Peptides against a protein of PDB entry 3J47. Designs and how they scored, part 20

Target 1, 121 residues: chain A of PDB entry 3J47
Amino acid sequence: IRLTNQLKSLKGLQSKLKDVVEYLDKVINKELPINHTILGKLQDVFNLLPNLGTPDDDEIDVENHDRINISNNLQKALTVKTNDELMVIYISNLVRSIIAFDDLIENKIQNKKIQEQRVKD
Target 2, 69 residues: chain B of PDB entry 3J47
Amino acid sequence: YEEKEESNLAATKSMVKIAEQYSKRIEEEKELTEEELKTRYVGRQDPKKHLSETADETLENNIVSVLTA

## One batch from the design tools (peptide; made by RFdiffusion4, then SolubleMPNN)

Design b1_p10_6_s3 (from b1_p10_6, 7 letters changed)
Fold by OpenDDE base, seed 5:
Structure b1_p10_6_s3 (fold): chain B 121 residues (1-121), chain C 69 residues (1-69), chain A 10 residues (1-10)
Amino acid sequence: as target 1 above (121 residues)
Amino acid sequence: as target 2 above (69 residues)
Amino acid sequence: SIIKLEKIEF
């Protein structure tokens, strides 16, 4: 349930981001007028994205180049974190599969012992 | 969306805690597997099944915790 | 020899 909700919201965010990109492409191509309200909200979102990693660095006059690098580093860090999380999930599923396999082997051994005992009786 | 961003932030903090819990639970799983190996020598009343079920439940809780983080 | 594999319900 939680993963489905996270996936649904990530898909919603991805769809919205795609709609914004498509809108920006249409504006660049002069097919549609620039909606300043949508651009303003998008800028607010882009300005909030780098703040997710460091709440205390609000006052640093970091030049635009460093902001892009920090944003890329944060996005990279979020991607790495997501990959690490997925890796932990993968390892956990693998471990569960191993335990289930061990249980299956033990059940087979027990069943074999029960059969051997029945043949001796 | 805002509630979800807040949920993702809470999830991120939970993920660090879950990584620590995951390491601890892997150790608990190893202990369970060692006890299963020891319990292979003791009688028909399946303490092994209970141990395996407890290991599976512990792993399930770990995965759910990591997924919620 | 019916090895009843108990279905582990996950």
Scores: peptide ipSAE 0.481, ipTM 0.845, DockQ to the pose 0.011
Fold by OpenDDE base, seed 3:
Structure b1_p10_6_s3 (fold): chain B 121 residues (1-121), chain C 69 residues (1-69), chain A 10 residues (1-10)
Amino acid sequence: as target 1 above (121 residues)
Amino acid sequence: as target 2 above (69 residues)
Amino acid sequence: SIIKLEKIEF
């Protein structure tokens, strides 16, 4: 249930991102007027998004270098956090798999004993 | 979406708490596995199944907690 | 031996 809800939420986010891209393309093509309210919200989202952007070689003046370093450090910290979370999930899944295998082995041993008893009868 | 961001922040704080609980849950799972080992010697099938189910539930709760965080 | 893999419903 929770996984399904997360997947649904992620799909919703993906659809919304696609709609935003399509909207931006229409604005660039002058097909739609610039909605300042949408742009403001989008700008806020982009400012909150870790700048995963490849440094496009646009001459970003030296004064912004400290802010970029802070943003990159935040992005790196978020990436490390995500990796740690994924590692915990991975270890948990491995432990479950081990327990499930132990149960499977025991069930197999029991089934073998039951079959051996039926052959003796 | 804001509710989801707030939920993610709350989940992140819960995840630090979950990391501590995870260490404790690993120890509980280890104890369960040791009890299974002991129950293998006692020859009664019934406690083993319950132990396995409890371990699976504990792990499910861990995964759900990490996925929610 | 039908090992019924109980599908873990997530």
Scores: peptide ipSAE 0.510, ipTM 0.844, DockQ to the pose 0.015
Fold by OpenDDE base, seed 1:
Structure b1_p10_6_s3 (fold): chain B 121 residues (1-121), chain C 69 residues (1-69), chain A 10 residues (1-10)
Amino acid sequence: as target 1 above (121 residues)
Amino acid sequence: as target 2 above (69 residues)
Amino acid sequence: SIIKLEKIEF
């Protein structure tokens, strides 16, 4: 259930992002007026998102280099966290598979023992 | 969408707790496997099945917790 | 007599 909700949220975000890109393309092509309300909310979302975009190569202010390094460090930290989580999932699945395999072996041994007893009776 | 965002934030906070619980659950699982090895000697009523089921449930909870993380 | 293997659900 929780995974399905996360996946649905991610899909919703992806769809919204696509709609924004399509809107921006239409604005660039002068086909649609800028909806300031949608753009303002989007800007707020982008300001809350870790700056995963390379800021465009505009003005070489030393402060921008530090912010880029901070954003890259944040992105790197998020990537490391994601990798650690995935590793834990992988190990958990592996351990579960090992236990299930042990149970199958034991069930097979028990079944063999029961068959041997029935042949003696 | 908002309910899911709240759920994701709660999940992220739970991840740190899950990492600690995961280490503990791995140890509990090892203990269960050792007890299963000991229980192979004692015949008729299968405490082994209950131990196996408990280990599986513990692992399932770990996987769901990490996947929800 | 067929001894049923219990299926382990993963």
Scores: peptide ipSAE 0.487, ipTM 0.845, DockQ to the pose 0.011
Fold by OpenDDE base, seed 2:
Formats: C-alpha cells, sequence, structure tokens
Structure b1_p10_6_s3 (fold): chain B 121 residues (1-121), chain C 69 residues (1-69), chain A 10 residues (1-10)
C-alpha cells in the first residue's frame, strides 16, 4: 500500500513534469504565449529542487543528515538514506537466504538419516 | 498526492525506529539460528522447524518494515 | 524422498 502510494505520487509528478515540458516546448515554438504565472511557479519549483551544484555554507550538522530536508543535501541525503535502506533490505534478504539454506541443509541431513533407516529395515 | 506525501513523511520519521527495530530483529534472528544449530546437535526435528519458521517470519517483518519505510 | 522444499515466499 505505501509503496503503491509512493509510486502513484511519483507517476503523478512525472506526468506533471511531462506536461510542463510540453508546455515549454510549445512556448519555445511560439505556439503559445508565455504564461508568467506558470513560469513563476515553475521557477519556484526549480528553486525548491535541491541545488546539486552549490554547497552553500549552511553548517548542516553531519549527524542530522538523515533528518535534515536541506534541498541538495536533501537529495543526496535522501539518496544516501535510500541507499542505506536498500542496504538493510539487501542484508535482510541475505540473512533470510542463509537461514533458508541452513534449513535446507538440515532437511537434507534428516532425509539422509530417514533413507539410511529405511535401508536398514 | 498530499496524502501520499504525508505517508512518505510518516514513513521517513519511522525510519530511525525501524533501524533500531531492525538491529534488534537481526540479533533475534542470530539467536534463532544459534538455537537451530544447538537443536541440530540434539537431533530434535520439531523445535528446529519452529525456529526456522520464526526466523523467516522475523526476516519477513524486517523486509516489510524496510520496504514500508 | 519427498524433500519438501518449503517454498520460501519471498
Amino acid sequence: as target 1 above (121 residues)
Amino acid sequence: as target 2 above (69 residues)
Amino acid sequence: SIIKLEKIEF
């Protein structure tokens, strides 16, 4: 459910971005007049996008990187957080696979013992 | 969209708690695996199966928790 | 030899 909601939100954002690109292309081609209100909102959205290029000197306490929504550092921190989360999932799956493998080995040992007993009977 | 953003924020806030829970669950899983190993030496089949199932459930809960985060 | 490979539902 949560993943589906995230995916749906992401798809909605993607659709809006596509509509904006199509609008911008039409404006560039002089097919539509420049809507200053839409451009202003778009500029605000771009300014709210994490500025990947400028580490502005705001003393972001390294310890709070997981908590601090600071836009560029936020995308990097969200990327790092996402990587950490994915790493935890990976480790969990690996541990599950190891446990499952241990069970398989035990089942094989038990089956071998059962076969050895059946051959003796 | 807003409801999902709120859900994502709630998930993000829960992430620290999930990380702590994950660490505890990993330790519980290790204990279960050690008990399975001990039970393997004792030759009791039923306790081993139960321990394996419990370890799998713990891992499932961990994965679901991390995926939900 | 029925090795019930319990399908670990991932």
Scores: peptide ipSAE 0.517, ipTM 0.852, DockQ to the pose 0.012

Design b1_p10_6_s4 (from b1_p10_6, 7 letters changed)
Fold by OpenDDE base, seed 1:
Structure b1_p10_6_s4 (fold): chain B 121 residues (1-121), chain C 69 residues (1-69), chain A 10 residues (1-10)
Amino acid sequence: as target 1 above (121 residues)
Amino acid sequence: as target 2 above (69 residues)
Amino acid sequence: EKVVLDEIKF
């Protein structure tokens, strides 16, 4: 249930992001006027997002290099966290598969024992 | 969307606690598996099934916790 | 009896 909600939220975000890209492309092509209200909200969202984009190369200020390193470090830290979570999920699934396999082996042993008893009776 | 964002933020805060609980649950699961090995000698069908079901439930809760984190 | 893995409900 919770995963389904997260996945649905992620899909909703992806769809909204696609609509924004399509809107930006239409604005670049001069097909639509700039909706300042949508752009303002989008800009607020982008400012809240960890800066995953390479900032455009247009100002070699030493402060930008430190911010790029900080953003790259944050992205790296988020990637590491995601990898750790995925690893834990993988291990949990593996362990569940091992338990299920143990249960299958035991059921097979029990079934064999029941058959051997029926042949003796 | 907003309710889910709030749920995701709460989940993210719970991740640190889940990581600690996960380590504990792995140890509890190992203990259950050791008890299953002991129960194989005692020949009672019911305790072993209950132990297996408890281990599966513990794993399911771990997976759901990690995936919800 | 077949041991069936319970489906992981996400």
Scores: peptide ipSAE 0.575, ipTM 0.861, DockQ to the pose 0.017
Fold by OpenDDE base, seed 4:
Structure b1_p10_6_s4 (fold): chain B 121 residues (1-121), chain C 69 residues (1-69), chain A 10 residues (1-10)
Amino acid sequence: as target 1 above (121 residues)
Amino acid sequence: as target 2 above (69 residues)
Amino acid sequence: EKVVLDEIKF
């Protein structure tokens, strides 16, 4: 349930991002007028995103290199965190599989004992 | 979308707590598996099944918690 | 009885 809601939210964000890209392409192609309100909100979103990949090439100042490194470090830290979380899920699934396998073995042993008793009777 | 964003933010804030709960739940799961091993020797009525079911539930809760983080 | 892994409900 919670995961389904997160997945649905992520899909909604992906759809909105696609709509923005399609809108920007139409504006570049002069098919639609520039909606300044959408662009302002998009700019606000980009300013709130950790700068995930491109300093605009137009300000060569040493601060941008440190900010890029901080952003790359943050992205790397998020990737490491995601990897750790996936490892945790993997271990949990393995343990669950081991428990289920133990139960299956026990059930087979019990079934065999019941059959051996029925053959003796 | 906004209600789900709020839910995702609440989930993200719970991530630290989930990591702590996960460590605890792994230990609880291990204890359950050890108790199943002990119950292997004790006779005809299945405390093992109940322990296995409880371990499975603990695993499910862990997986859901980590996937929600 | 067959042991079946319950599906994780997300």
Scores: peptide ipSAE 0.582, ipTM 0.867, DockQ to the pose 0.017
Fold by OpenDDE base, seed 3:
Structure b1_p10_6_s4 (fold): chain B 121 residues (1-121), chain C 69 residues (1-69), chain A 10 residues (1-10)
Amino acid sequence: as target 1 above (121 residues)
Amino acid sequence: as target 2 above (69 residues)
Amino acid sequence: EKVVLDEIKF
């Protein structure tokens, strides 16, 4: 249930991002007027998004270097956090798999004993 | 969407608490597997199945907790 | 009985 809700929300976000890209393309092509309210909200979203973009080689004035370093540190911290979360999930799945294998082995031993009894009868 | 961002932030704070609970749950899972080992010697099948089911449920709860955080 | 890993109902 929770995963289905997360997946549904991620799909909703993906669809919304696609709609935003299509809107931006239409604005660039002068097919639609610029909605300043949408642009303001989009700018707020982009300012909150860790700049995952490779710095396109456009002349980043040296004065922004400290802000870029802070953004990169936040991105690294978020990446580390995500890796730690994934590691916990991975370990949990491994432990579950081990327990399931132990049960399978025990069931196999029991089935073998039942077969050996049926051959003696 | 804002409610979801707030839920993700709350989930992130809960995840630090979940990491501590995870360490405790791993210890509980080990105790369960040790009891299975002991129950193997006692020859009664019934406690083992219940123990395995409890371990699976504990792992499911851990996975759901981490995926929710 | 084959222990089928019950799919985690998400």
Scores: peptide ipSAE 0.565, ipTM 0.856, DockQ to the pose 0.017; fails the geometry check
Fold by OpenDDE base, seed 5:
Structure b1_p10_6_s4 (fold): chain B 121 residues (1-121), chain C 69 residues (1-69), chain A 10 residues (1-10)
Amino acid sequence: as target 1 above (121 residues)
Amino acid sequence: as target 2 above (69 residues)
Amino acid sequence: EKVVLDEIKF
């Protein structure tokens, strides 16, 4: 239940992100007028993305070139973190599959023992 | 969405703790598998099922924690 | 005998 709700929420976020990308592509291709309100919210999201990895360190006068590199490094770090999370999820699912397989084998062994006992009676 | 961003921030702090817990839970899972192996010799069906269910629940909580992070 | 694992409800 909790996992299903999280997956549903993640799928909802992914769909919304896709809709934003599709909208942005249509705006770039001049198929739709630029909605400044959507762009403003998107800019706010892009400005908040770099803040997710910086502790509140006061006033670093870092020239605009370092900000782009820090933003790219943070986006890269977030992508790496997301990949690491996906890897952990994959490993955890693999481990669950192994446990489920071990249980299947044990149940099969038990069923065989029960059948062998019934043949002796 | 804002509640989800706040949840993602809380989740990111939880993620470091989850990585430590994940390592610990992998060890707990190995202990569970070793106890299942031991329980195979003891011939009691009920402890094995309970151990498997506990391993599955522990893994569920791990995946939920990682997906929340 | 087919071993059916109980579906984990999430």
Scores: peptide ipSAE 0.545, ipTM 0.854, DockQ to the pose 0.015; fails the geometry check

Design b1_p10_7_s1
Fold by OpenDDE base, seed 4:
Structure b1_p10_7_s1 (fold): chain B 121 residues (1-121), chain C 69 residues (1-69), chain A 10 residues (1-10)
Amino acid sequence: as target 1 above (121 residues)
Amino acid sequence: as target 2 above (69 residues)
Amino acid sequence: LIDELIKLIK
């Protein structure tokens, strides 16, 4: 369910981004008048997007710098962070699987021992 | 779209909580393994079973975390 | 634990 919702949100974002690109192409080709309201909203969205360009030296907090580093660097830092989180989750799942397997093995050994005792009686 | 965005925001917040919970889950998994070891020595099947159940719960929570990531 | 795992696999 959660994964399906995330995938649907991502698909919605992709569709919206495609519509924006198509709109921008039409504006460039002078096929449609520049809708200033849509352009303003897009500009606001781009301004809310972590600046992909050279960070102008302004005081964006150092703690967010490792999280938000410049859109390719931010995307790299977010990718690194996401990769680290995924790695932690993967290791945790592996450890749980190993423990569950160990328990299964022990249960099987105990069952075998009980069966061997029953055959000796 | 809005319901999914809200779910994704909740998932992202859950991921931060999952990092904290992951450390706790690793500790819970270790505790389960110690209980299994103790159960082998004491011949009491019950602590080992409890350890296995907690390990399974920890695994399930990690899978949910991966699905949320 | 590892020894017991080995015994189960055998």
Scores: peptide ipSAE 0.450, ipTM 0.850, DockQ to the pose 0.042; fails the geometry check
Fold by OpenDDE base, seed 3:
Structure b1_p10_7_s1 (fold): chain B 121 residues (1-121), chain C 69 residues (1-69), chain A 10 residues (1-10)
Amino acid sequence: as target 1 above (121 residues)
Amino acid sequence: as target 2 above (69 residues)
Amino acid sequence: LIDELIKLIK
């Protein structure tokens, strides 16, 4: 259920991103006026999003280079944090799988002993 | 989408708590393994079953945590 | 645990 909800959220984000790109293309082509409120919200979203995919438009002045480096450092830090969390979860799952496997083995041994006893009776 | 973003944020906050709970869950799993060992020695099936059930619940909680991550 | 595993394999 949770995975399905996450996947549905990702699909909706992808659809919204596509709509934004289509809107931006229409604005660039002068087909629609720039909605400053939508652009402001989008800019806020982009500032909150780790800059995963702004191509280095090399022409953004030196003051933005420090912001790009800070954004890249933040993205790197978020990626490291996510990797650490995934590693902990992976180790946890391995440990639980080992315990569950041990219990299955014990249950099989007990079942085998019960069967051997029934054959002797 | 917004409801799911909120769910993902809640999930990420839960993951930090899960890291602390993970250490505690590992200790609980060890206690269960010790109880299983004791049950194997005493010949009582009931404590072993309870250990298995707790290990399974712990595994399910980790899977849910992974799916939340 | 290992001894139990060995007994299961036998």
Scores: peptide ipSAE 0.432, ipTM 0.842, DockQ to the pose 0.040; fails the geometry check
Fold by OpenDDE base, seed 5:
Structure b1_p10_7_s1 (fold): chain B 121 residues (1-121), chain C 69 residues (1-69), chain A 10 residues (1-10)
Amino acid sequence: as target 1 above (121 residues)
Amino acid sequence: as target 2 above (69 residues)
Amino acid sequence: LIDELIKLIK
């Protein structure tokens, strides 16, 4: 469900971005007037999007390092965080699997002992 | 779209909380394993089974967390 | 646990 929602949101953003590009192309071609309201909102979105375009501005405020997947440079730091999280989850699953396996082995030993007792009788 | 974005934000916050809960769950799993060890010495099946079931539930929760990551 | 595992394998 969550992944589906994320994917749907991403698809929606992609569609809107495509519409904006198409709109911008029409404006460049003088076919339509610039919708200043849409452009302003888009500009706000781009400003909220960690600066994709300028590699030079070192001032990525350290505080935003923890926040998720949206922008490419932030995306790299977020990719690292996601990788660490996935690693923790993997280790956790491994540990639980080991415990479950140990319990299964013990259950099997007990069952074997019960069977051996039944045969002696 | 907004509902999904909100859901994703909630999911991310939940994931951080899950990481904390995961550390706690690992400790709970250890406690259960210790109880199983104790029950193994007592020779009664019941506490050991309960521990195993709780470990399994903990595994399922981790798998769900991974799938939601 | 390991000893018990060994006993199961035997």
Scores: peptide ipSAE 0.428, ipTM 0.839, DockQ to the pose 0.039; fails the geometry check
Fold by OpenDDE base, seed 2:
Structure b1_p10_7_s1 (fold): chain B 121 residues (1-121), chain C 69 residues (1-69), chain A 10 residues (1-10)
Amino acid sequence: as target 1 above (121 residues)
Amino acid sequence: as target 2 above (69 residues)
Amino acid sequence: LIDELIKLIK
C-alpha cells in the first residue's frame, strides 16, 4: 500500500513536470500565451527544490539532507542514504532467514530423535 | 496524491527512527539467539520457540520499517 | 548452531 502510494505520487509529479515542460516549450515557440500564474507557481516550486546543478556551493546543510536528496547533489546523498537503508534491510532479512533456518534444523533434529525412539520401542 | 505525500513524510520520519530501532532490533535478535542457546540446556520446546518467534517478529518489524522507507 | 547444522546434515 505505502509503496503504491509513493509510486502514484511520483507518477503524478512526473506527469505534472512533463505538462510544465510541454507548456514552456509552447511558450518559447509563441504557440501559447504565457500564463503568469502557472509560471509563478513553477518558479516557487523550483526555488523550494534543492539546487540540482551547482557543484560549487559546499554548504551542504546536513539536517535537510534526507528529504531534499531526491534532487541531484541531494539526490546523491539520498541515493547513499537509500543504499544504506536497503543494506540494513538486507542484513535484517538475512539474519531473520538464518534464525528461521536454525529453528527448522532444530525441529528436524527433534523429529529425527522422536522417530529413532519409536523405532527402538 | 496529497494523502500519499503525507504518508511518505511520515515514512521518512519513521526511517530515522528505524535506524535507531534497527540497532536495537539486532540486539534483541542476539538476545533471542542467546535465549535459544539457554533453552537448549533447560528444556526443549518453549523458550527456544519463543526466542525464534520473537526474532521473527523483530525481523518482520524491520522489514516493514524498511518497506515503509 | 554449527554443531546442530552438522547433526542435521548427517
Scores: peptide ipSAE 0.431, ipTM 0.843, DockQ to the pose 0.039; fails the geometry check

Design b1_p10_7_s2
Fold by OpenDDE base, seed 5:
Structure b1_p10_7_s2 (fold): chain B 121 residues (1-121), chain C 69 residues (1-69), chain A 10 residues (1-10)
Amino acid sequence: as target 1 above (121 residues)
Amino acid sequence: as target 2 above (69 residues)
Amino acid sequence: LIDELIELIK
């Protein structure tokens, strides 16, 4: 469900971005007037998007390092965080699998002992 | 779209919380394993089975967390 | 635990 929602949101953003590009192309071609309201909102979105374009501005405020996958440079830091999280989950699953296996083995030993007792009788 | 974004934000916050809970769950799993060890010495099946079931539930929760990551 | 596992495998 969550992944589906994320994917749907991403698809929606992609569609909107495509519409904006198409709109911008029409404006460049003088076919339509610039919708200043949409452009302003888009500009706000781009400003909220960690600056994709300028590699030079070092002032990525350190505080936003922890927040989600939206922008490419932030995406790299977030990719690292996601990788670490996946690693923790993997290790956790491994540990649980080992415990479950140990329990299964013990159950099997007990069952074997019970069977041996039944045969002696 | 907004509902999904909100859900995704909630999911991410939940994931951080899950990481903390995961550390706690690992400790709970260890405690259960110790109880199983103790029960193994006592020779009664019941506490050991309960521990195993709790470990399995913990595993399932981790798998769900991974799938939601 | 390991010893018991070994015994089960036998």
Scores: peptide ipSAE 0.417, ipTM 0.838, DockQ to the pose 0.039; fails the geometry check
Fold by OpenDDE base, seed 3:
Structure b1_p10_7_s2 (fold): chain B 121 residues (1-121), chain C 69 residues (1-69), chain A 10 residues (1-10)
Amino acid sequence: as target 1 above (121 residues)
Amino acid sequence: as target 2 above (69 residues)
Amino acid sequence: LIDELIELIK
């Protein structure tokens, strides 16, 4: 259920992103006026999003280079944090799987002993 | 989408708590393994079954945590 | 645990 909800959210985000790109293309082509309110919200979203994919437009002045470095550092820090969390979950799952496997083995041994006793009777 | 984003944020906050709970769960799993060892020695099947069930519940909780991450 | 595993494999 949770995974399905996450997937549905990702799909909707992808659809919205596509709509935004189509809108931006229409604005660039002068087919539609720039909706400043939508652009402001989008800019806020992009500022909150780790800058995953702005190609280095090299022409943005030196003052933005520090902001880009801070954004990249934040993104890197978020990536490291996510990796650490995933690692902990992975180790946890391995430990539980080992315990569950041990219990299955014990249950099999007990079942085998019960069968051997029934054959002797 | 917003409801799911909120769910993902709640999930991430839960993951930090899960890391602390994970250490505690590992200790609980060890206690259960010790109880299983004791039960194997005493010949009582019931404590071993309870250990297995607790290990399974712990595994399910980790899987849910991974799916939430 | 390891001894039990070995016994199950037998």
Scores: peptide ipSAE 0.424, ipTM 0.841, DockQ to the pose 0.041; fails the geometry check
Fold by OpenDDE base, seed 2:
Structure b1_p10_7_s2 (fold): chain B 121 residues (1-121), chain C 69 residues (1-69), chain A 10 residues (1-10)
Amino acid sequence: as target 1 above (121 residues)
Amino acid sequence: as target 2 above (69 residues)
Amino acid sequence: LIDELIELIK
């Protein structure tokens, strides 16, 4: 459910971005009048987006880094964070599988002992 | 879309908590393995099974937390 | 655990 909601939100954002690009291309080609209200909202969205492209501004405030990282320099740090999280999940699943396997082994050993006792009686 | 965005925000906050919980869950899993070792010595069925079940629950919670992430 | 695994595999 959560993953599906995230995927749907991402698809919605992607569609909206595509519509914006198409609109901007039409405006550049003088096919449509510039809707100043849409452009103002887009500019506000771009200003709220983490700076994707400028390597030079060192003062990336560390606290906002995790959420904003979906966008490039921040995307790299989010990619690292996502990778670390996936690694933790992978290790946790591996440990669970090892414990479950150990329990299966113990159950099999117990069953074998019970069967050996029944054959001796 | 808005409901999903709110869910993603809640998930991201949960991820930070999950990293801390993960360290704690790994320790709880180790304790369960130690109790399993202890149960092997004291009496076969119940404590080892309980340790295994608790380890499974801890791991399930970790998986759900990661999937939420 | 390893010894028990070895015994189970035998």
Scores: peptide ipSAE 0.421, ipTM 0.843, DockQ to the pose 0.040; fails the geometry check
Fold by OpenDDE base, seed 4:
Parts: C-alpha cells; sequence; structure tokens
Structure b1_p10_7_s2 (fold): chain B 121 residues (1-121), chain C 69 residues (1-69), chain A 10 residues (1-10)
C-alpha cells in the first residue's frame, strides 16, 4: 500500500513535470502566449527548490541535502544518503534472516534429537 | 495524488524513525541471539523461542522499513 | 552456534 502510494505520487509528479516541459516548449516555439500566472507558479516552485547550481558557500544546512530526489548535485548527496539508508535496511534484514535461520536450525536439531531419543526408547 | 503525498510524507518521517528503530532492532536481534545461546546451554527451550520471536519481529520491522523507503 | 548450525545442515 505505502509503496503504491509513493509510486503514484512519483508518477503524478512526473506527469506534471512533463506537462510543464511541453508548455515551455510551446512557449519557446511561440505556439502559445506566455501565461505569466503559470510561469510565476513555476518560478515559485523553482525558488522553493534548493539551488541545484554551484553550492555557493552559504551555510545551507547540510541536513536537508538528504531528503528529496531534487536535481543533480543535491541529488548526488541525497542519493548517497538514500543509498546509506537502504544499505542499513538491507544489513538489518540480512541479520534478521540469519537469526531466524539460526533459530530454525536449532529447532530442527532439537526435533532430530527428540526423534533419536524416541527411537532409542 | 494528495493521499499518496501524505502517505509519502508519513513514510519519510517513518524512515527517520526507522533509522533510530534500526539501531534498537539490531540490539534486540543481538539479545535474541544471546538468549538462544543460553537456551542451548541450559536446555531451556523457552528463552530460545523468545529470541527467535524477537528476531522475527525485528525482521518484519526491517521489511516494513524497506517498503517505506 | 555455528557448529550447531553445521550439524543441523548435515
Amino acid sequence: as target 1 above (121 residues)
Amino acid sequence: as target 2 above (69 residues)
Amino acid sequence: LIDELIELIK
């Protein structure tokens, strides 16, 4: 359910981004008049997007770098963080699987020992 | 879209909490393994079973974390 | 634990 919702949100964002690109292409080709209201909203969205350009040395909190798959440089830092998080989750799952397997093995050994005792009686 | 955005925001907050919970879950998994070891030595099946159950819970929580990631 | 695992697998 959660993964499906995330995928749907991502698909919605992708569709919206595609519509924006198509609109910008039409404006560049002079096929449509520049809708100032749409451009203003897009500009607001871009201004809310962390500057994906050269990190000017300003103290933009390193902590926000990891949160969102925003464009390339921030995306690299976010990709590294996401990769680290996924790695931690993977290792945790592996460890749990190993413990569960160890318990299964021990249960099987105990069951075998009980069967061997029953055959000797 | 809005329902998924809300779910994704909740998932992201859950991911931060999962990182903290992951550290705790690793510790819980270690405790379970020690209980299994103790159960082998003492011949008490009960501590080993409890360790296995806690390991399974830890695994389930990690799977939920991966699905939320 | 590892030895017991090996014995179970045998």
Scores: peptide ipSAE 0.434, ipTM 0.843, DockQ to the pose 0.041; fails the geometry check

